# Peptides against a protein of PDB entry 4GXB: the designs that were tried, part 102

Target 1, 277 residues: chain A of PDB entry 4GXB
Amino acid sequence: VPTEEVSLEVLLSNGQKVLVNVLTSDQTEDVLEAVAAKLDLPDDLIGYFSLFLVREKEDGAFSFVRKLQEFELPYVSVTSLRSQEYKIVLRKSYWDSAYDDDVMENRVGLNLLYAQTVSDIERGWILVTKEQHRQLKSLQEKVSKKEFLRLAQTLRHYGYLRFDACVADFPEKDCPVVVSAGNSELSLQLRLPGQQLREGSFRVTRMRCWRVTSSVPLPSGSTSSPGRGRGEVRLELAFEYLMSKDRLQWVTITSPQAIMMSICLQSMVDELMVKKS

## One batch from the design tools (peptide; made by RFdiffusion4, then SolubleMPNN)

Design b2_p18_7_s3 (from b2_p18_7, 9 letters changed)
Fold by OpenDDE base, seed 1:
Structure b2_p18_7_s3 (fold): chain B 277 residues (1-277), chain A 18 residues (1-18)
Amino acid sequence: as target 1 above (277 residues)
Amino acid sequence: EVDFTETMRGFYEPPYVL
């Protein structure tokens, strides 16, 4: 791609648009720095955020596709898909809420965390009771951003990334599940017919390994998978989990977001390793 | 307590046809 100056749109979690002038040859970090400069985010806080490729759904929700890698050219990565539904999103890229303290000391960092958290609550990524929701709304009306975040940090699935509804082979074959990643775990929520909502928690510390596979179904007269068109690539994330003492079991999640899930797994492990060092 | 954080490995397998 020829090197040219272009206007690139980067979205915040709440859909706010940030326009930056960059080169088509600018790498991920260059674009991130441009976004930071546009927002007046200090250089020392840039490392707490990343750029993500997402697909914007019809309802305006974001389906995370993957984190943009260092060697990528964000402009090329998003435009090469030739679909307006794909966007670049800025989001915090750490898991431990303790790092919020570093970010929220700065006005811009605070605003970014606040906007992201509000959005995550509105989208149902963070789970709230009616009373908690009332308290959050009160703080939001008062524009008490720090207090809002402090309360939010105590909520279930704060800091989690929620994925689109998908299918897992646990606890039973072909179970519809909603997967969320955060707090060094994958949370699988499901509701079987006639049953209460159930949650399976898979701690990354008990995952021996994981794999992402892709498959292409052969053309057949029958629809092999509900909701997938003929010839669509099937992605799966499988992990080998220590269920009990000396008992390893493979768990497989079938999802178009399998790659993003794997990125989350590795990212959570990496952060844990940093804490242990 | 078991902790695989240091030994866990992730793999991307090549695509296959069903």
Scores: peptide ipSAE 0.388, ipTM 0.881, DockQ to the pose 0.819
Fold by OpenDDE base, seed 3:
Structure b2_p18_7_s3 (fold): chain B 277 residues (1-277), chain A 18 residues (1-18)
Amino acid sequence: as target 1 above (277 residues)
Amino acid sequence: EVDFTETMRGFYEPPYVL
């Protein structure tokens, strides 16, 4: 792609648009720096955020596709998909809420976390009781961003990334599940017919390995995946999990977001490694 | 307690046709 100056739209989690002038040849970090500059985010806080490729759903929710890698050209990455559904989103890229303290010290950082958290609650990524919701709304009305975040940090699945409904082979074959990544785990929520909501927690520390596979079904073949057409690429994330003492079992998640899930896994592990050092 | 954090490996397999 020829090097040209272009206007690139980057969205915040709440859908707020940030327009930046960048070169088509600018890499992910260059674009991130441009976004930071536009927002007046200090340089020392840039590392707490990343750019993500997402697909905007009809309801305005974001289906995270993947994190943009350092070598990528965000403008090319998003425009090459030739669909207006694909967006670039700025989001925090750490898991431990302790890092919120660093980000919250800055007004812009605080605003970013606040906007993201509000969005995550509104989208049901963060689970709230009725009373908690009332408290959050009260704080939101008062525009008490710090207090809002402090309360939010205590909520179930705070800091998690929630994926679209998908399928897993656990606990049974072809189980419909909702996967969320956060707190060094994959949370698999499912409701089998006639059963209560169940949650399986898969801690990354108990994952020996993971793999992402892609396959193309034959056009004549049938698909068991709702909403997926014939011939569409099937992505799977499989991880080998220590279920009990000396018992490893593979768990496979079939999802278009398998790549994003793997990125989350690796990112959580990387962060844990940093904490251990 | 078991912790695979340091030893865990992830990889992407090449695409295949079903």
Scores: peptide ipSAE 0.389, ipTM 0.881, DockQ to the pose 0.804
Fold by OpenDDE base, seed 4:
Structure b2_p18_7_s3 (fold): chain B 277 residues (1-277), chain A 18 residues (1-18)
Amino acid sequence: as target 1 above (277 residues)
Amino acid sequence: EVDFTETMRGFYEPPYVL
């Protein structure tokens, strides 16, 4: 692609549009810096955020596809898909809520975390009781962003990334699940017929390994995955989990977001490694 | 307590046809 100046749209979690003038040859960090400059985010806080490729759903919700890597050209990455549903989103890129303290010290950082958190609550990524929701709405109406975030930090699945409904082979084959990544775990929420909602917590510290597979079913093959036709690419994330002492078991998640899930796993592990250093 | 964070390996397998 020839190097040209272009206007690139980057969305915040709440759908707010940030337009930046960049070169088609600008790498992810260059674009991120341009977005930061546009928002007046200080340089020392840029590292707390990343650019993500997402698919915007009909309801305006974002299905995270993957994190843009350092070598990528965001303009090319998004436009090459030839679909207007794909967007670039700015989101915080750490898991430990302790890092919120650093970001919240800056007005722009505070605003970004606030907007993200509001969106995550509205989308049901952060789980709230009726009373908590009332308290949050009150704080939102008062535009008390710091207090809002402090309350939000105590909520279930704060800081988690919620994925689209998919299928896992745990606890049973072809089990419909909702996966969320955060707090150094994968949370698998499931509801079996006639049963109440269950949650399986898979801590990354107990994952011996993981793999992402890509397969194309043959027309003669039966695909058990709902909504996927024959010949469609099937992505799976599998991880080998220590269920009990000396008992490893593979858990396989079939999802178009398998790549994003793997990115989250690696990111959580990387952050834990930093803390150990 | 077992902690695989230092030894955990993740990888992408090449595409294949089923």
Scores: peptide ipSAE 0.390, ipTM 0.881, DockQ to the pose 0.781
Fold by OpenDDE base, seed 2:
Structure b2_p18_7_s3 (fold): chain B 277 residues (1-277), chain A 18 residues (1-18)
Amino acid sequence: as target 1 above (277 residues)
Amino acid sequence: EVDFTETMRGFYEPPYVL
């Protein structure tokens, strides 16, 4: 793509649009800096955020596709898909809520975390009781952003990224699940026939390894997956998990977001490594 | 306690045909 000045739209988690003028040749960090400048986010806080490629669903929710890598050209990455449903989203890019303290010391950082958290609650990514919801609404009405965040930090799945409903082979084959990544784990919410909703927790520290695979169905083959387009690539994330002492088992998640899930896994591990150093 | 953080590895396998 020729180097040209373009207007690029970057969304916040709540759908707020940030328009930045960038070059088509600007890399991810350049665009991120432009967004930060537009928002008046200090340079020392830029590293707490990343740009993500997402698909906007009909309900306005975002299906995260992947994190934009440093070498990428965000304008090219999003426009090459030739679909208006794909967007670039700014979101915090750390897992330990302790880092919120650094971010919320700044007005803009606080606003970003607040907007993201409100959105995550509204979308059901953060799980709240009726009473907790009432408390959060009260704080929101008072526009007490710091107190709102402090309460939110105590909530179930705070800081998690929720994925679209998908399928896993655990605890049973072809089990419908909702996967969320956060707190150094993958949380799998599932309901088996005749059973209550259950959550399986897979801590990254107990994952020996993971792999992402892609498969292409045979063109003449019967579509084994209802609702999937003909010839659509099937993505899977598998991880080898220490279920008990000396017992490793592979768990496989079939999802179009398998790549994003793997990015989350690696990111959580990387953050833990930084904390250990 | 078991902690694979330092040894855990992820990889992407090449595409295959079903």
Scores: peptide ipSAE 0.391, ipTM 0.883, DockQ to the pose 0.824

Design b2_p18_7_s4 (from b2_p18_7, 9 letters changed)
Fold by OpenDDE base, seed 1:
Structure b2_p18_7_s4 (fold): chain B 277 residues (1-277), chain A 18 residues (1-18)
Amino acid sequence: as target 1 above (277 residues)
Amino acid sequence: EVDFTETMRGYFLPPYVL
């Protein structure tokens, strides 16, 4: 790809567009720095954020595909897909809410966290009661961003990344689930017919290993997977989990976002390792 | 308490045909 100056659009979590002028040859960190400069985010806070490749759904929601790696060229990565539904999104890239304190000390950082949190609540990624929602709206009307975040930090699934509905083999085969990653866990929410909403919590500390696999079904007269056509690649994330003492069990999630889920797992583990050192 | 954070490994396996 020839080196050229281009205009690249980077979205915030709330869909706000940030246009930056970069080179096609600029790597992920270069683009991130350009975005930071455009937002007036100080250099020492850049490390708290990352660029993600996402697919924008019909309703405007973002389906996270993967985190852009250091060696990637964001402009090439997004344009090579040749689809306008793919976007680059800036989002915080840490899990422990304690790091919010560092980011919130800066006006721009505060605004970024606030916008992201508002969006996550609106999208249902953060779970709120009616009363909590009222309190949040009151704070939002007052534009009390710090107080808003402090309240949000106490809410269920604050800081989680919510994935599109998918399928798992737990607790039953072909069980429809909604997976969320955060707080050093994968949360699997499901509602079986005639049953209450259930949540399975899988702490990363109890995962011995994980694997991502890709498969292509053979052409057949019938579709094997609902919602997938012939020849579509099926991605799966499987992890070996310590269910009880000396009892390991594989749990498999079938999802187009299996790669992103694995990235989250490794990221959460890495952060825990840093905290232990 | 069991903690696999230091030993956990992740793998990407080659694609296969079903």
Scores: peptide ipSAE 0.404, ipTM 0.896, DockQ to the pose 0.801
Fold by OpenDDE base, seed 2:
Structure b2_p18_7_s4 (fold): chain B 277 residues (1-277), chain A 18 residues (1-18)
Amino acid sequence: as target 1 above (277 residues)
Amino acid sequence: EVDFTETMRGYFLPPYVL
């Protein structure tokens, strides 16, 4: 792609559009810096955020595809898909809520976290009771962003990424689940026949390893998944988990977001390693 | 307590045909 100046749209979690003028040859960090400058986010806070490739669903929700890597050219990465449903999103890229303290000290950082958190609650990524929702609404009406975040930090699945409904082989084969990543875990929410909603927690510290696989179904074969287009690549994330003492078991999640899930796993592990250093 | 943080590895397998 020839080096040209282009207008690139980057979305915040709430769908707010940030237009930046960049070069087609600008790498991810260059674009991120441009976005930061546009928002007046200080340089020392840029590292707390990342650019993500997402697919915007019909309801306006974002299905995270992957984190843009350092060597990528965001303009090329998004435009090469030739679909308006794909967007670049700015989101915080750390897991430990303790880092919120650093970000919240800045007005722009505070606004970004607030907007993201509001969006996550509205989209059901953060789980709230009726009473908690009332409290949050009150704080939102008062535009008390710091207090809002402090309350939100105590909520279930604060800081989690919620994925689209998918399938896992745990606790049984072909079990429909909703996966969320955060707090150094993968949370699998499921409802088995005749049972109430359950949550399985898989801590990354108990994962010995993980793998992402891609498979291509045969055209003449019966499509096992209704709604999946013929020839669509099937992605799976599998991890070997320590279920109990000296008992390892593979858990496999079948999802188009398997790559993003793996990125989350690695990111959570990396952050834990930093804390141990 | 078991902690695989330092030893945990992730990898991508090549595509295969079903």
Scores: peptide ipSAE 0.403, ipTM 0.894, DockQ to the pose 0.820
Fold by OpenDDE base, seed 3:
Structure b2_p18_7_s4 (fold): chain B 277 residues (1-277), chain A 18 residues (1-18)
Amino acid sequence: as target 1 above (277 residues)
Amino acid sequence: EVDFTETMRGYFLPPYVL
C-alpha cells in the first residue's frame, strides 16, 4: 500500500468516534499515539491502552476479533477486510484494577475508563444486581466518575472481556457457553435446558498450555456450531487445564473469537509475570 | 500451589481441513 495520509476512525468502547490523520504506513503504536494526542491522553498513559479490531454487531455491540499487533498497519488491517462492520476500538489493555489508579489520576484517562465501564455495564459484560444498577445510575447521573469506577471495580466481572456465545466441550460436548476473560481466568458460563446457570472458572495459573487451531469443514459435512455454515472456518481455543491434583484435561472452546481469547490468556499471564518480577 | 504462569506456552497450529 502506498504511503498516503488518510483519516482513520478509532472508536471508544461507547462508540465515540475519534478521527485521526495518519499515514497508511503508520504502525499500531503510531496510530495509538495519534489517538492519544487527539484525546489529550498523556504519553505515560498510552501503554495502558491498546487498539483492537472488532466487528460491530447489528445491535452496536462489539465482537472483539483481536488486538492489533505492533507490526500491523491499522489502516490496512481494517480496510483490507472490506467490510464496514469492522472497526478499530481503543480499550484499556491491562487486567489488574490496581492500574486503574494510575489511569484515573488523569482526566482523560478517567474519562476513558468511565466510558468503557459504562459501556461494559450496559452491554452486560459487568454483572450487576438491581440495587447495584440503581447505585450506578445514580452516580452516572451525578457524573461522579471516580465513585462510579470505585463501585464498578467491586462488581462481578469488572475488567472482563465478554465474548459472544459459543460452544465448548466442557462439561460435555457441544455445550453452549458464554466465555469471559478477566481476573486471570476464563469464566465459562452455561445454562443447559432445565438447569441452573453454571460457571466454570479456569484460572490461567492452572493452564499448562493452550493452542488455537483453524479448520475448514468439508462442504458435505455438518457442524454443530451455532450460526456456522458449512465450509466456514472454524476456530478453536484449547487449553490443557489442571482439573485436580495430577489430572490434566483439555478444554476446547469453539469460537470465532478463539484468537482473541488466546490473546487475553497470554496477556493475563504476561501481566502476572510482571507482578512476580 | 501449582502455578504454570512461567511455563505456560501458547501455540497457533496451521489450518487443516476436516
Scores: peptide ipSAE 0.402, ipTM 0.893, DockQ to the pose 0.799
Fold by OpenDDE base, seed 5:
Structure b2_p18_7_s4 (fold): chain B 277 residues (1-277), chain A 18 residues (1-18)
Amino acid sequence: as target 1 above (277 residues)
Amino acid sequence: EVDFTETMRGYFLPPYVL
C-alpha cells in the first residue's frame, strides 16, 4: 500500500466517532497517538488504552475481533476487510479497576471511562439490579461521572469484555454459553431452558495452558459442526484447567472470537505478571 | 496456592482439516 495521508475513523465504545488524519503506513501506536491527540488525552494515559478491531452487529453492538498489534497498520487492517461492518474502537486495555484511579485523574480519561462504562451497562456487559440501575441513572442525570464510575466499579462484571453467544463443552458437550473475560477469569454463563442462570468461573491462574485452533471442512464440504457451511473456518479456544487437586481438564470454547478470547487471557496474565514484579 | 501465571503457555496451532 502506498504511503499517503488518509482520514481514519476510530469509534469510542459508545459509538462516538473520532476522525484522525494519519498515514496509511502509520502503525498502531501512531494511530493511537493521533486519536489521543484528537481527544486531548495526555501522553501518560495513552498506555491505558488500545485500538481494537470490531465487527458492528445489526443492533449496533460491537463484536470484538482482536486487539490491533503493534506492527499492524490500522488503516490497512480495517479497510482490507472490505466491509463497512468492521470498525476500529478505542477502549481501555487494562483489567484491574485500580488503574481507573490513574485514568480518572484526567478529565479526558474520566470521560472515556464514563462513556465506556455507560455503554457496557447499556449493552448488558455489566450486570445490574433494578435498584442499581436506578442509582446509576440518577448519577447519570446529575452527570456525576466519578460517582457513577465508583458505583459501577462495584457491579458484577465491571471491566469485563463480553463475547457473543457461543458454544462450549462445559459443563457438558455443546452447551450454549456467553463468555466474558475480566477480573483474571473467563466467566461462562449458561441458561438452559427452564433453568436458572449458571455460571462457571475459570481463573487464569489455574489455567496451565491454552491453545487456539482453526479447522476447515473436508473438501467434500461436510463438517461435524452444526451451522458451519462449506469452507467456513471453525475457531476454538481450549484451555487446560486445574479443576481440583491434581485434576486437569480441558475446556473448549467454539467461537469466532476465540482469538480475541486468547488475547484477553494473555493480557490478563501479563497484567498479573506486572503486579508480581 | 496454585498459580500458573508464570508458566502458562498459549499456542496458536495451524489450521487443520476436519
Scores: peptide ipSAE 0.405, ipTM 0.895, DockQ to the pose 0.805

Design b2_p18_8_s1 (from b2_p18_8, 6 letters changed)
Fold by OpenDDE base, seed 1:
Structure b2_p18_8_s1 (fold): chain B 277 residues (1-277), chain A 18 residues (1-18)
Amino acid sequence: as target 1 above (277 residues)
Amino acid sequence: APELHLVEEVENPVFDPS
């Protein structure tokens, strides 16, 4: 792609559009800096955010595809897909809520966290009771952003990234699950027939390793999963988990977002490594 | 058997077997 000045749209979690003028040759950091400048986010807070490639679903929700890497050209990455459903989204890229304190000190940072948190609650990524929702709504009406965030930080799955419904082989084969990543874990929510909603927590510190694999399903007449076209690539995330003392078991998640899940795992691991240093 | 292609394999440095 020739180097040209272009207008690039970057979305916030709530769908707010940020238009930035960049070069087609600008790398991820360059675009991120442009977005920060447009928002008046100070330079020292840029590192708390990342650009993500997402697919906008029909309901307006975002399906996260991957984090844009440093060497990438965001304009090329999004436009090369030749589909308007793909967007670039700005989101916080840390997991420990303690880092919110740094971001919240700045008005723009506070606004970004607030907007993201509101959106995550509205989309059901953060789990709230009816009473908690009432309290949050009251704070939102008062525009008490700091208090809103402080309450939100105590909520279940605060700071988690929620994935699209997918399938896992745990606790049983072909189990429909909703996976969320956060707080150094993968949370697998499932509802088995005749059972209440259950959550399986897989802590990163108990994962020996993980892998992402791709495969093309063989045309077997019986395993037509509804909605997968013939010949579609199947992505899987598998991790070897310490279920009990000296007992490792593989858990496999089949999801088009397997790559994004692995990115989350790596990101959580990286953050934990920083804390240990 | 479906041809499995390994995209990524990561050994977890923060794994705690204890």
Scores: peptide ipSAE 0.531, ipTM 0.906, DockQ to the pose 0.758
Fold by OpenDDE base, seed 4:
Structure b2_p18_8_s1 (fold): chain B 277 residues (1-277), chain A 18 residues (1-18)
Amino acid sequence: as target 1 above (277 residues)
Amino acid sequence: APELHLVEEVENPVFDPS
């Protein structure tokens, strides 16, 4: 693509649009810096955020496709898909809520975290009781952003990224699940017919390894996934998990977001490595 | 067997076998 100046739309988690003028040749960091400048976010806080490629669903929710890598050209990455449903989203890119303290010290950082958290609650990514919801709503009405965040930080799945409904082979074959990544784990939630909601927590520190695979279903064989036709690419995330002492078991998630899930795993591992050093 | 392609495989450096 020839280098030219273009207007690029970057969305916040709440759908707020940030328009930036960038070059088509600007890499991810260049675009991120432009967004930060537009928002008046300090340079030292840029590293707490990343740009993500998402697919906007009909209800306005975001299905995260992947994190934009450093070498990528965000304008090209989004426009090459030739679909208006794909967007670039700014979101915090750390997992430990302790880092919120650094971000919240700045007005713009505070606003970004607040907007993200409100959105995550509204979308059901953060789980709240009725009483907690009442408290949060009261704080929101008062625009008490710091207090809102402090309460939110105590909530279940705060800071998690929720994926679209998919399928796993755990606890049994072809289980419909909702996967969420956060707090150095993958949470698999499922509701079997006539049963209560169940959650499996898979801590990253108990994963020996993980892999992403792609396959093309054949007309013959047990590899046909419900709702997928012949010739459709099937993405899977598999991880080998320490279920008990000296007992490793593979868990496989079939999802078009398998790549994003692996990115989350890697990101959580990276953060843990930083803490370990 | 279906056509299978490996996209990535990662050994976890923070794996704790204990």
Scores: peptide ipSAE 0.531, ipTM 0.904, DockQ to the pose 0.747
Fold by OpenDDE base, seed 5:
Structure b2_p18_8_s1 (fold): chain B 277 residues (1-277), chain A 18 residues (1-18)
Amino acid sequence: as target 1 above (277 residues)
Amino acid sequence: APELHLVEEVENPVFDPS
């Protein structure tokens, strides 16, 4: 693509549009810096955020596809898909809520965290009781952003990324699950017929390894997964998990977001490595 | 046999076997 100046739209978690003028040759960090400048986010806070490629669903919700890598050209990455449903989203890119303290010291950082958190609650990514919801709404009405965040930080799945409904082979084959990544774990929520909601927690520190695979199911041999035709590419995330002492077991998640799940795992591992240093 | 492609495989450096 020839180098030229273009207008690029970047969305916040709540769907707020940020228009930036960038070069088609600008890499991910260049675009991120342009977005930060447009928002008046200080340079020392840029590292707490990343750009993500998402698919906007019909209801306006975002399905995260992947994090944009450093070498990528965001304008090319999004426009080459030739579909208006693909968007670039700015979101915080750390997992430990302790880093919120650094970000919320700045007015713009505070606003970004607040907007993201409100959106995550509205989308059901953060799990709230009726009473907690009432308290959050009261704080929102008062526009008490710091208090809102402090309360939100105590809530279940605060800081998690929620994926679209998919399938896992745990605890049983072909179990419908909702996967969420956060707090150095993958959370698998499932509701089997006639049963209560169950959650499986898979801590990253108990994963020996993980892998992403792609396959094309045979037309005559594979069970049809909902939403995918026979012969379509299937992505799977598999991890080998320490279930008990000296007992490793593979868990496999079948999802179009397997790559994004792997990115989350790597990101959580990277953050843990920093803490160990 | 279905064509299986490995996209990524990662050995976890923070794995704790204890």
Scores: peptide ipSAE 0.533, ipTM 0.905, DockQ to the pose 0.727
Fold by OpenDDE base, seed 2:
Formats: structure tokens, sequence, C-alpha cells
Structure b2_p18_8_s1 (fold): chain B 277 residues (1-277), chain A 18 residues (1-18)
């Protein structure tokens, strides 16, 4: 692709648009720096954020596809998909809420975390009780961003990334689940007909390994699952989990977001490695 | 059997078997 100056749209978690002028040859970090500059985010805080490729759903929610890698050209990565549904999103890229303290010291960082957190709550990524919701709304009305975040940090699934509804083979085969990644775990929420909501927590430290696989379903005549076109690649994330002492069990999640899930796992592992060093 | 292609396999360095 010839090097040209282009206007690139980057979204915040709340859908706020940030337009940056970049080169088509600018790599992910270059674009991230441009976004930071546009937002007046200090250079020392850039590392707390990443650019993600997402698909915007009809309801305006984002389905995370993957994190943009360092060598990628964000303009090319998004435009090559030839669909306006695909967007580039800026989001925080750490898991430990302790890092919020560093980001919150800056006005722009605070605003970014606040906007993301508000959005995550509104989208149901962060789980809140009625009373907590009332408290959060009160703080939001007062625009008490720091207090809002401090309260939010105590909430269930704060800092988690929520995936689209998918299928897992745990606790039973073909269970519809909602997966969330955060706090060094994968959370699998399951609601079977007539049953209470169940949540399985899979801590990264209890995963021996994980893998992403792709498969092409054999044309089985009968099970045209509505919406999967003939020849659609099925992605799966599988991890071998220490269920109990000396008992490993494979858990498999079937999801178009399997790659993003693996990226989250790797990212959580990387962060844990930094803490151990 | 569906053709299964391995995209990636990662051994977890922070795995704690204890």
Amino acid sequence: as target 1 above (277 residues)
Amino acid sequence: APELHLVEEVENPVFDPS
C-alpha cells in the first residue's frame, strides 16, 4: 500500500470518536501515539492502553476481535475488512486495578478510565446490584470520577472484558455460556433453562496450557445451525485446567472470539510474569 | 472428523500445580 496521509477514526469504549491524521504505513504504536496526542494523554501513560479491532454490533456494543499487534498497520487492518462494522477501539490494556492509580493521576487518564467504566457498567460487563447502581448513578451525576472508579473497582467483574454469548463443554456439553476475562481468570456464566445463574471461575494459574484451534464443520446435512453459513470456520479455545489436586481436565470454549480470549490469557499471563519478576 | 487446525498452543509459565 502506498504511503498516504489518511484520517483514521479510533473509538473510545463509550463510542466517542477520535479522529487522527496518520500515514497508512503507521504502525500500531504510531497510531496509538497519535491518539494519545489528540487526547492529550501523556506519553508515560500510553503503555496502559492498546488498540483493539472490534466489530460493532447493531446495538452499538463491541465484539472484540483482537488486539492490534505492534507490527500491524491499523489503517490497513481495519480497512482491509471492507466493512464499516469493524472499528478500532482504545481501551486500557492491563488487568490489575492497582495500575488504575497511575492512570488516574492524570486528568485524561482518569477520563478514559471513567468513560470505559461507565460504558462497561452500562453494557453489563461489570455486575452491579440495584443499590450499587444507585450509588454509581449518584456519583455519575456529580461527575465524581475518582469516587466513581473507587466504587467500581470493588464491583464484580471490574476490569473484565465480556465476550459474546458462546458455547462451552463445561459443565456439560454444548452449554451456552457468557465468558468474561479479567482478574487473571476466565469467568464462565451459565444459565440453563429453569436453573439459577451459575458461574465457573477458571484461574490462569491453574491452567497448564491453552490452545486455539480452527475447524471447518463437515457438511452435516441436518444441523444447519441458523446463521452459520456453509464453510464457516469454527474457532475453539481449549485449556487444560487443574480441577483438583493432580486432576487436569480440558475445557473447550467454542467462540468466534477464541483468538481474543487467547490474547487475554496471554496478556494476563504476561502481567503476572511481570509481577513475579 | 473435522479437520482440526492448531492455531496456537501455549504452555503457561505461571501454572502452579500446587
Scores: peptide ipSAE 0.531, ipTM 0.906, DockQ to the pose 0.770

